# Ledger of designs, part 68: peptides against a protein of PDB entry 8YVU

Target 1, 39 residues: chain A of PDB entry 8YVU
Amino acid sequence: PQLCYILDAILFLYGIVLTLLYCRLKIQVRKAAITSYEK
Target 2, 160 residues: chain B of PDB entry 8YVU
Amino acid sequence: TWLTVLKKEQEFLGVTQILTAMICLCFGTVVCSVLDISHIEGDIFSSFKAGYPFWGAIFFSISGMLSIISERRNATYLVRGSLGANTASSIAGGTGITILIINLKKSLAYIHIHSCQKFFETKCFMASFSTEIVVMMLFLTILGLGSAVSLTICGAGEEL

## One batch from the design tools (peptide; aimed at target 1 A33)

Design b2_p30_6_s3 (made by RFdiffusion4, then SolubleMPNN; from b2_p30_6, 15 letters changed)
Fold by OpenDDE base, seed 1:
Structure b2_p30_6_s3 (fold): chain B 39 residues (1-39), chain C 160 residues (1-160), chain D 39 residues (1-39), chain A 30 residues (1-30)
Amino acid sequence: as target 1 above (39 residues)
Amino acid sequence: as target 2 above (160 residues)
Amino acid sequence: as target 1 above (39 residues)
Amino acid sequence: LLLLELEEELSLSPEELFERYVKAELEELE
């Protein structure tokens, strides 16, 4: 039972980190698309 | 900038693989230190007896390290090596998942056969503990496989 | 304890989905970078 | 030995392995 909570914490942290990375990447893609449209 | 982002993502995936490997090694070490698996009757710890936490962790660690090194040096040979290692790690992960599922089924069967309603019985406690460890290892293996596949796809895309 | 296992399953699924989305986004970013380099 | 056991586990259908395990555990309970 306690191991389950530890796993939850690890997975939660992983999910947060991936979400932040995804958001950063998405912002970069959007910036690249805007720059390509202005050219 | 884009190459830098891709590099950071590959590094992140590599770090995730290394972390997964380290966790698997830690679990393997803890289980080996707490329980004498050789003296445990039954196949409750079949995945541990097969050495999966060790060889799986080694494969994931090597794959992760190669991915990080390949990203840092940006050498074509290292990219191919990383792709090969990631492919091998993906295969190992798939095999590991299969073994863990089998172990999980065995553990569940053991719990059912012994009618483990009382958690405080030594056999039931060990079976429950094994099940928990196997589930955790399964999750970690799937995470490792996901990272390895991601790195493999990224590496394949760079070779094309 | 049962809730913990359910949470593990949800977080695991979320992790897989995010990983797939991240890979797709990364491929898009790579394609955009290649296109920008050829120009 | 570990590699042989791994190959044996891989060669056996998960269902067959499960059946063998259940049989072995039932024999231990008797």
Scores: peptide ipSAE 0.399, ipTM 0.806, DockQ to the pose 0.009
OpenDDE base, seeds 2, 3, 4, 5: peptide ipSAE 0.390, 0.339, 0.376, 0.385; ipTM 0.804, 0.810, 0.799, 0.806; seed 3 fails the geometry check

Design b2_p30_6_s4 (made by RFdiffusion4, then SolubleMPNN; from b2_p30_6, 17 letters changed)
Fold by OpenDDE base, seed 5:
Structure b2_p30_6_s4 (fold): chain B 39 residues (1-39), chain C 160 residues (1-160), chain D 39 residues (1-39), chain A 30 residues (1-30)
Amino acid sequence: as target 1 above (39 residues)
Amino acid sequence: as target 2 above (160 residues)
Amino acid sequence: as target 1 above (39 residues)
Amino acid sequence: LLIQELEKELSLSPEELFEEMVKAELTELE
């Protein structure tokens, strides 16, 4: 049972990190699209 | 800029793979130190008897290290080597998952046969503990496989 | 305790989905960069 | 200012961000 909670914490942290990376990548894609449109 | 971001992501994936491997190795060593697997009757620890936590962790660690080194040195030969190691690690991870699933099924069957309603019985406690460890190892193996596959795809994309 | 395992499963699935989405987004960004370089 | 703070947080290396996240989780455990 305690190990389950540790695993949950690790998975949760991993999910947060991936979400942040995804958001950053999405913002970069948007910026690239805007720059290409101005060009 | 994009290449630098991708490079950072590969490094992160490599680090994640190494960490997963280290955790698997730690679990394997702890289980081997605490439990005398040779004296445990049944197939509850069949994955441990096969040495999966050890060789699996080693493969994942090597794959992760190679991925990080390949990214840092930007050598074409290292990229190919990393790709090969990642593919091998992915295969090993898949095999490990299958072994762990089989072990989990056996452990669950054992728990059902012994009607382990009393968790305080040593045998039932050990079976439950084994099941929990196997589940954790399964999750870690899947995470490792995911990282290895991701690195493989990234490496393949760089070669194309 | 059972809820912990369910949470683990959900977080695991979430992690896989995010990883796939991240990979797809990364590929899209690469394609966009290549297209911008060819123009 | 919020954009600058976001850029500053975004300018943090993934390692620094990871350290901050680990610190944040440790503070919640405490």
Scores: peptide ipSAE 0.389, ipTM 0.810, DockQ to the pose 0.063
OpenDDE base, seeds 1, 2, 3, 4: peptide ipSAE 0.384, 0.386, 0.365, 0.418; ipTM 0.816, 0.820, 0.808, 0.823; seeds 1, 4 fail the geometry check

Design b2_p30_7 (made by RFdiffusion4)
Pose (drawn by RFdiffusion4):
Structure b2_p30_7 (pose): chain A 39 residues (1-39), chain B 160 residues (1-160), chain C 29 residues (1-29), chain P 30 residues (1-30)
Amino acid sequence: as target 1 above (39 residues)
Amino acid sequence: as target 2 above (160 residues)
Amino acid sequence: CYILDAILFLYGIVLTLLYCRLKIQVRKA
Amino acid sequence: SFLSQASVLLVFAIVFLVAVIALFFYFYFS
């Protein structure tokens, strides 16, 4: 009954999860590009 | 096979360490700049007053930088420094967890007994704001400490 | 406030959809 | 190409996290 930031609290978790998943994907794709471009 | 998976998956731990160190500064500067932290009737601030946002800001940052540079550049002396910075960050996080837990204990002791019936917006909005902020910092610090301890245990993997 | 939260509430839907598309595309690669 | 696409999406995700953090403080100043 006292909403706004209570619903806005889980959105910070959503931001953290996305900003870590994109970093992991970028590192993984960079490693895959390095391993595939060598030969 | 745990050691190989932890070794090959290393610099993301430095990414999350440096994300913790960067986000810790923003909270710490905003909380320490918006209002004085020594004239609180409920003495709610028990973590920002102890320097915790500025105690592990350029502390996690250096452990994340060393961990990131370790795979980028395999320096002779950088491997030794990376383990020390990881274990010092583990200890700093261990202290931060307990100080943040006693900050939650005091904030709940303030809001629990006759200070404010039901939710906030009666007399102590700052108390609920500080409680929510410290809870978010505690969760983020748990996330960061887990990765710091995983990197500490992964980095040795050998005698000395 | 509430509407401001709603405007950035669907940004996550599109961001996750593009993230899944990138994942499927990289899996095809 | 995949690296450029992933970098652009990462910048969008950082901007989203900054907007979420700014909403906490906007609510405090309201």

Design b2_p30_7_s1 (made by RFdiffusion4, then SolubleMPNN; from b2_p30_7, 18 letters changed)
Fold by OpenDDE base, seed 4:
Structure b2_p30_7_s1 (fold): chain B 39 residues (1-39), chain C 160 residues (1-160), chain D 39 residues (1-39), chain A 30 residues (1-30)
Amino acid sequence: as target 1 above (39 residues)
Amino acid sequence: as target 2 above (160 residues)
Amino acid sequence: as target 1 above (39 residues)
Amino acid sequence: SFIEQIDELLELTILFLQKVLDLFFELFNK
């Protein structure tokens, strides 16, 4: 049972980090697309 | 091509939001069916007493459905409607997180006060079960909020 | 204990899906960067 | 009763939804 909670915490942290990274990457893609359209 | 990718992402986020809502609703119904919350002493199930699983699930479901419909029909009015629904769902999600955190704190405090070393004591079992359910609901709510916020940002970007 | 395992499964699935999406997005960013460099 | 509490919660939920809808209409009609 304790291992399950630890795993939940790790997976939750991983999910948050991935979400943040995904958001950052999406913003970068958008900025790149805007810059390419202006040229 | 980029717009097509964004549309696929929006649909995915909408589906995630609906799924989160359905899971929250299921948890709410299960807890209400298994536990007589009215007879439970203390504020261990304060989030359930507030009806969060139900109204939160409804808001997330509506937001997700509107997002999917907006993406499918590609109508400007639907995009605005989806943006509004996602904003409302984001607010609801934030409120839900707050309620769940309060409930979690109360549950943890209850466990600490009663020194629940014996898991088989009815009160300790109920507190532990409540804590588990609240944690699950908290995770689901965070996921739902993340999806709603993402959809809101996407919708706002399409209107500019 | 069973609820913990269910949560782990959901979080794990979510993590996999996010990872796949992140990988796809990263590939798209790389393709966009290559296309912008050739111009 | 438990049923009465559910009915009250449902009513509150409907009222909240109506308020949200009204807010949206107000935002979109500006």
Scores: peptide ipSAE 0.371, ipTM 0.796, DockQ to the pose 0.015
OpenDDE base, seeds 1, 2, 3, 5: peptide ipSAE 0.364, 0.374, 0.367, 0.362; ipTM 0.797, 0.797, 0.795, 0.792; seeds 1, 2, 3 fail the geometry check

Design b2_p30_7_s2 (made by RFdiffusion4, then SolubleMPNN; from b2_p30_7, 17 letters changed)
Fold by OpenDDE base, seed 3:
Structure b2_p30_7_s2 (fold): chain B 39 residues (1-39), chain C 160 residues (1-160), chain D 39 residues (1-39), chain A 30 residues (1-30)
Amino acid sequence: as target 1 above (39 residues)
Amino acid sequence: as target 2 above (160 residues)
Amino acid sequence: as target 1 above (39 residues)
Amino acid sequence: SFLKQIEELLLLSLAFLLEVLNLFFLLFSS
């Protein structure tokens, strides 16, 4: 049972980190698209 | 540009409502499939007995779909229809929150009465499980309500 | 405890799906950056 | 373009779902 909670915490943290990275990547794609549109 | 952003936001809110509704339906289906709620003593699953996961999900799904369709077609009658559906979904969400809070109180009271110290006791396990599921559903309902209210405000702003 | 393990499985599956989506998005960003560099 | 928009919307929805799940986990961890 304790191992389950630890695993949940790790998976939770991983999910948060992936979400942040995804948001950053999406912002980069948007910036690249805007720059390409202005050229 | 602002109009395009707003349309994208409205579509996102609509999809969020549909997703919330689908998750609620999934939880309802899973609980109904695993547990015979009718044979469970007490009101631990009162929200499920009331059928909230089903009718609430239907309301949220309809409101979300109407919102998406309204944004895509940009027709006045669809905007009004979406506004009405979102309002109805907001009311349904508020009612659902009330039902879920009542369910939580009953579940917590049950846990307290039985002095649930052992998690593996069947009654205590069921009460704990109910509490967890109800909390999840409550959170989903709050999110759905927030989306519905946001869509209602956006729709009202477009009509004015 | 059993519910915790079920939750772990769901979170694990979700993490895998997010990782795949992130990889796809990263590839798209790289392709967009290369195309912008060639112009 | 439409498919790309749907994909972006799905990704946003998934991200939101993760945040919701995270909040639930925090609630049950307390």
Scores: peptide ipSAE 0.456, ipTM 0.782, DockQ to the pose 0.103; fails the geometry check
OpenDDE base, seeds 1, 2, 4, 5: peptide ipSAE 0.446, 0.456, 0.449, 0.453; ipTM 0.776, 0.783, 0.780, 0.777; seeds 1, 2, 4, 5 fail the geometry check

Design b2_p30_7_s3 (made by RFdiffusion4, then SolubleMPNN; from b2_p30_7, 18 letters changed)
Fold by OpenDDE base, seed 2:
Structure b2_p30_7_s3 (fold): chain B 39 residues (1-39), chain C 160 residues (1-160), chain D 39 residues (1-39), chain A 30 residues (1-30)
Amino acid sequence: as target 1 above (39 residues)
Amino acid sequence: as target 2 above (160 residues)
Amino acid sequence: as target 1 above (39 residues)
Amino acid sequence: DFLKQIEELLLLALKYLLDVLDLFFKIFSS
């Protein structure tokens, strides 16, 4: 059970980090798309 | 192509939010069905007593649905509505996280005070179960909040 | 303990999905960057 | 009695949600 909780914490942290990275990348793609459309 | 990708991403976030909401509702209903929370001593189920699984799930579900509809129709009024709903869901999520953290602290304190060596003791079992459920709900709430915030940012970006 | 394992499964699935989405988005950013560099 | 309390709580939550939604729509419609 302790290992399960540790795994939950690791997976949760991983999920948060990936979500943040995804958001950051999405913003970058969006900015790049806008810049390409203005050219 | 990029617009299509963004739309798919928003839909995914909306679906994630709805899924989170549904899971929260399921947990709420299961806990309420199995346990008479009103008769449980202490505030180990304070989040359930506050009805968070229900109103939180409703907010997240509505926010997710509005986000999906807004993305599909791409109407200005729907975008604003989705933005508002996502903002409300974000606030609800934040409130839910606060409630869940308080509940978690109470549950952990209960376990510590009673020195729960025997897991099969009713009080210790209930406290442990509450802790597990609260942790799960906390994770789900954070996921829902993340989705709602992401959708809010997307909606705000479309309005600008 | 059973709930913990269920949570692990959900978090694991979520992590995989986010990883796939992140990879997809990263590929899109790279493609956009290459296209902008060729112009 | 417990089910009735849950129902009342759900109704209250729904009303609150509707009020919040209405408020947001009013804010965003302006």
Scores: peptide ipSAE 0.408, ipTM 0.805, DockQ to the pose 0.016
OpenDDE base, seeds 1, 3, 4, 5: peptide ipSAE 0.400, 0.410, 0.407, 0.386; ipTM 0.803, 0.800, 0.803, 0.793; seeds 3, 4 fail the geometry check

Design b2_p30_7_s4 (made by RFdiffusion4, then SolubleMPNN; from b2_p30_7, 17 letters changed)
Fold by OpenDDE base, seed 5:
Structure b2_p30_7_s4 (fold): chain B 39 residues (1-39), chain C 160 residues (1-160), chain D 39 residues (1-39), chain A 30 residues (1-30)
Amino acid sequence: as target 1 above (39 residues)
Amino acid sequence: as target 2 above (160 residues)
Amino acid sequence: as target 1 above (39 residues)
Amino acid sequence: SFIEQIEELLLLSVLFLLKVIDLFFEIFSS
């Protein structure tokens, strides 16, 4: 049971990190799209 | 630019918050159902009988609903209203987390006091089960709060 | 214990979905970068 | 009735999620 809770914590942290990375990547996509439109 | 990205994800964040709220409510109802079936007498289950997991689920559900309303009313003329709703959702989420932490502490204290070495004892099993549900709800509420905060930041960016 | 496994499954699924979204977004960034380079 | 209401709400939420996913796919396909 304790191992399961540890896994939950790890997966939760992973989800948060992935969300942040996704947001950063989306910002990059938007910047790239804007740059392509201005050219 | 980052605010603009968050704005596009508002719908996703809102849906995630709603889903989280629903899952929390489901867990709350399950806990209540199990406790009602057990009818375990004694102060040992006083924390569970208080229905704190259910209260937490309800508060988180309210937070999720507020987030959905905020997202659906996302219009240029209602930007302030959306920001207000998302802020309220964030506050509700924070309150839910606080309640769940308190419940978790009570549940853990109960397990410690009873020295539940025998997992197969009905009381210890129920306490463990409740603790697990509370932990799950805590994770869900943290996710919901994260979505609500993100939506609040998006709304704040629209006001600027 | 069973509840932990359910949570693990949900978090795992969420992680997979986020990873897929991240990959799609990364591909979009690459396509945008290539298009900007060809101009 | 309460359980049924929760089930309906869950169904509505899932449908909404599916619509959001479809919208995202449309954005990514465009």
Scores: peptide ipSAE 0.443, ipTM 0.808, DockQ to the pose 0.029
OpenDDE base, seeds 1, 2, 3, 4: peptide ipSAE 0.422, 0.428, 0.404, 0.412; ipTM 0.787, 0.787, 0.745, 0.796; seeds 1, 4 fail the geometry check

Design b2_p30_8 (made by RFdiffusion4)
Pose (drawn by RFdiffusion4):
Structure b2_p30_8 (pose): chain A 39 residues (1-39), chain B 160 residues (1-160), chain C 29 residues (1-29), chain P 30 residues (1-30)
Amino acid sequence: as target 1 above (39 residues)
Amino acid sequence: as target 2 above (160 residues)
Amino acid sequence: CYILDAILFLYGIVLTLLYCRLKIQVRKA
Amino acid sequence: YSSALSTATVLLIFAVVFLVSVIFLIFSHL
């Protein structure tokens, strides 16, 4: 009954999860590009 | 096979360390700049007053930088420094967890007994705001400490 | 406030959809 | 892989902007 930031609290978790998943995907794709471009 | 997986997956731990260090500064500066932290009737601030946002800000940052540079450049003396920075950051997080837990204990002791019936917006909105902020910081610090301890136990993997 | 939260509430839907698309595309690669 | 890496970098910038907007909204309650 006192909403706004209570619903806004899980959105910070959503932001953290996305900003870590994109970093992991970028590092993984960079490693895959390095391993595939060597030969 | 845990050592190989932890070794090949290393610099993301430095990414999440440096994300913790960077986000810790924004909170710390905003909370220490908007209002004085020594004239609180409930003495709510028991973590920002102890320097915790500025105690592990350029502390986690140097451990994350060393861990990122370690795979980028395999320097002779950088491997030794990375383990020390990881274990010092593990100790700093261990202290931060307990100080943040006693900050939650005091904030709940303030809001629990006759200070404010039901939710906030009566007389102590700052108390609920500080409680939510410290809970978010505690969760983020747990996330950072888990990765710092995982990198500390992955980095040695050998005698000395 | 509430509407401001709603405007950035669907940004996550599109961001995750593009993230899944990138994942499927990289899997194909 | 170069096109996928460029796309992932651009989407990461958007995700950082989204996180900054969530943090700014938290402090907008103050």

Design b2_p30_8_s1 (made by RFdiffusion4, then SolubleMPNN; from b2_p30_8, 18 letters changed)
Fold by OpenDDE base, seed 5:
Structure b2_p30_8_s1 (fold): chain B 39 residues (1-39), chain C 160 residues (1-160), chain D 39 residues (1-39), chain A 30 residues (1-30)
Amino acid sequence: as target 1 above (39 residues)
Amino acid sequence: as target 2 above (160 residues)
Amino acid sequence: as target 1 above (39 residues)
Amino acid sequence: YEELLEQAEELLKLSLEFLQQVLNLLFSYL
């Protein structure tokens, strides 16, 4: 049971990091799309 | 700027792979030190008997290290070496997942046969502990395989 | 204990989905960068 | 075995520190 909680914590942290990276990439794609539309 | 972001992501994947490999190696070492797997009845620790935690961890560690070194030095020969190591690690990860699934099935069958309702019985405790370790190793192996495949795709994209 | 294993499975699935989405987004960013470079 | 374990722990610590640096760098760019 303790090992399960540790795994949950690691997976949760990994999920948060990936979500932040995904949001950053999505913002970059949107900025690139806006810049291409203004050209 | 985009290349620097991708580089940081590759380093992160490499570190994740090394960390996964180290955890797998630690689990393998702990299990081998605490339990005499050769004297355990059944195939509950078949993955450990096959030495998967050791050779798999070594493969993932080498792949992760090569990926990090390749990214840091930005040398074409290192990129090819990293791609080869990541491919080998991906194959090793797939094989490891297969072995772990087989081990998990055997462990579950063992628990079912012995009707392990009492946690404090030595055999049931060992079977439960084995099952938990195998599940964790399976998750770690899948994570390692995912990182190795991601690094392989990144390396292949750089060569094209 | 059962809830812990279920949470592990959900977090694992979430991690896989996010990784796939991240890869797709990365490919889109690369394609956009290549298209911008060819213009 | 103890020396090998100690080396593995040190390597793990170094890897975690590197990961933390990457995270901090990522957050600094956000």
Scores: peptide ipSAE 0.417, ipTM 0.809, DockQ to the pose 0.033
OpenDDE base, seeds 1, 2, 3, 4: peptide ipSAE 0.389, 0.421, 0.413, 0.399; ipTM 0.806, 0.821, 0.813, 0.812; seed 2 fails the geometry check

Design b2_p30_8_s2 (made by RFdiffusion4, then SolubleMPNN; from b2_p30_8, 19 letters changed)
Fold by OpenDDE base, seed 2:
Structure b2_p30_8_s2 (fold): chain B 39 residues (1-39), chain C 160 residues (1-160), chain D 39 residues (1-39), chain A 30 residues (1-30)
Amino acid sequence: as target 1 above (39 residues)
Amino acid sequence: as target 2 above (160 residues)
Amino acid sequence: as target 1 above (39 residues)
Amino acid sequence: YEELLEEIERLLELALQYLDSILDLLFSYL
């Protein structure tokens, strides 16, 4: 049971970090797309 | 096109939000049906007493539904409505997380005060169960918040 | 204990999906960067 | 309805600004 909770915490943290990275990357892609459309 | 991918992502996020909301409702209903929260001494189930699983799930469901509808109809009015609903859901999610954290702290405190060497004591079992449910609800709430925020950002990007 | 394992499974699945999305987005950003450098 | 819509839009803008501020704060810590 304790190992399960630890795993949950790790997976949860991983999910949050990935979500943040995904959001950052998505913003970068959008900015790049806008910059390419103005050339 | 990038727009098509974004639309699929929005739909996926909306579905995820609805699913999260439904799971939250299910957990809330199960907890309310199995446990007479009103008869439980202490604030172990403060989040449930506040009705968070219900109103939070409703907000997330509405937000997700509006996001899906907005994406499908591609109407400016619906986009604004979806953005508003997602923002409201994000606020609700943040509030819910706060409530759940408070509940978790209280539950952990009860577990610590009651040196629960024997899990079979009704109070220790209830506190442990409450902690588990609160943690699950917290995770679901964070997932819902993440989806709502993502949808809000997507909607804001469409208005710009 | 069963609920914990279910949560782990959900979080694991979520993490995998996010990782795949992140990888796809990263590839797109790299492709966009390469295309901008050839201009 | 239009006045209500305008108020909702204002609230939405405020909420977005708040969200952006939170995001910026979170990114500044990372």
Scores: peptide ipSAE 0.392, ipTM 0.797, DockQ to the pose 0.022
OpenDDE base, seeds 1, 3, 4, 5: peptide ipSAE 0.458, 0.408, 0.401, 0.403; ipTM 0.822, 0.807, 0.801, 0.812; seeds 1, 3, 4, 5 fail the geometry check

Design b2_p30_8_s3 (made by RFdiffusion4, then SolubleMPNN; from b2_p30_8, 18 letters changed)
Fold by OpenDDE base, seed 2:
Structure b2_p30_8_s3 (fold): chain B 39 residues (1-39), chain C 160 residues (1-160), chain D 39 residues (1-39), chain A 30 residues (1-30)
Amino acid sequence: as target 1 above (39 residues)
Amino acid sequence: as target 2 above (160 residues)
Amino acid sequence: as target 1 above (39 residues)
Amino acid sequence: YDELLEEIERLLDLAKEFLQQVLDLLFSYL
């Protein structure tokens, strides 16, 4: 049971980190797209 | 192509939000069906007594649905509505997280006070079960909030 | 214990999906960067 | 579409009010 909770915590943290990275990357893609349209 | 990808991402986030909401509703319903929360002494299930799984799930579901619809129709009016719904869902999610944290603290305190060595004692079992459910609900709420916030940011970016 | 395993499964699935999305987005950013260097 | 948007906004406001009531209720029990 303790291992399960530890795994949950790790997976949850991983999910949060990936979500943040995904958001950052998405913002970068949007900025790149806007810059390409201005050229 | 990039806009299409972004649309798919928003749709995915919306679907994730709806799924999270549905899971929250399912858990809320199961807990309410198995446990008569009204007869449980203490605030172990305070989040359930407040009906959080129900209203929270409804808000997340509506927000997710509106986000998907807004993305599919690509209409400015729908984007604004979706943004509003996502904002409301984000606020609801934040509130829900707060409630769940408080409930978790109470549950942990209860376990500590009763020195629950025997999990088979009804009170200790209920407290442990409550803690597990609350933790799960907390994770789901955070996931829902993350999706709602992401959709809100996306919507705000489209309005600028 | 069963609830913990269910949560693990959900979090694991979420992590996989986010990883795939992140990878796709990263590939797109790389392609956009390459295209910008060729101009 | 504008009417629908207005209705959605009204629903959102109602949802916010409901949320506030729930919060107040929760704080009253704490």
Scores: peptide ipSAE 0.399, ipTM 0.808, DockQ to the pose 0.024
OpenDDE base, seeds 1, 3, 4, 5: peptide ipSAE 0.388, 0.398, 0.373, 0.387; ipTM 0.804, 0.811, 0.805, 0.803

Design b2_p30_8_s4 (made by RFdiffusion4, then SolubleMPNN; from b2_p30_8, 16 letters changed; failed a check: too like the target's own chain)
Amino acid sequence: YEELLEQIEELLELAVLFLNSVLDLLFSYL

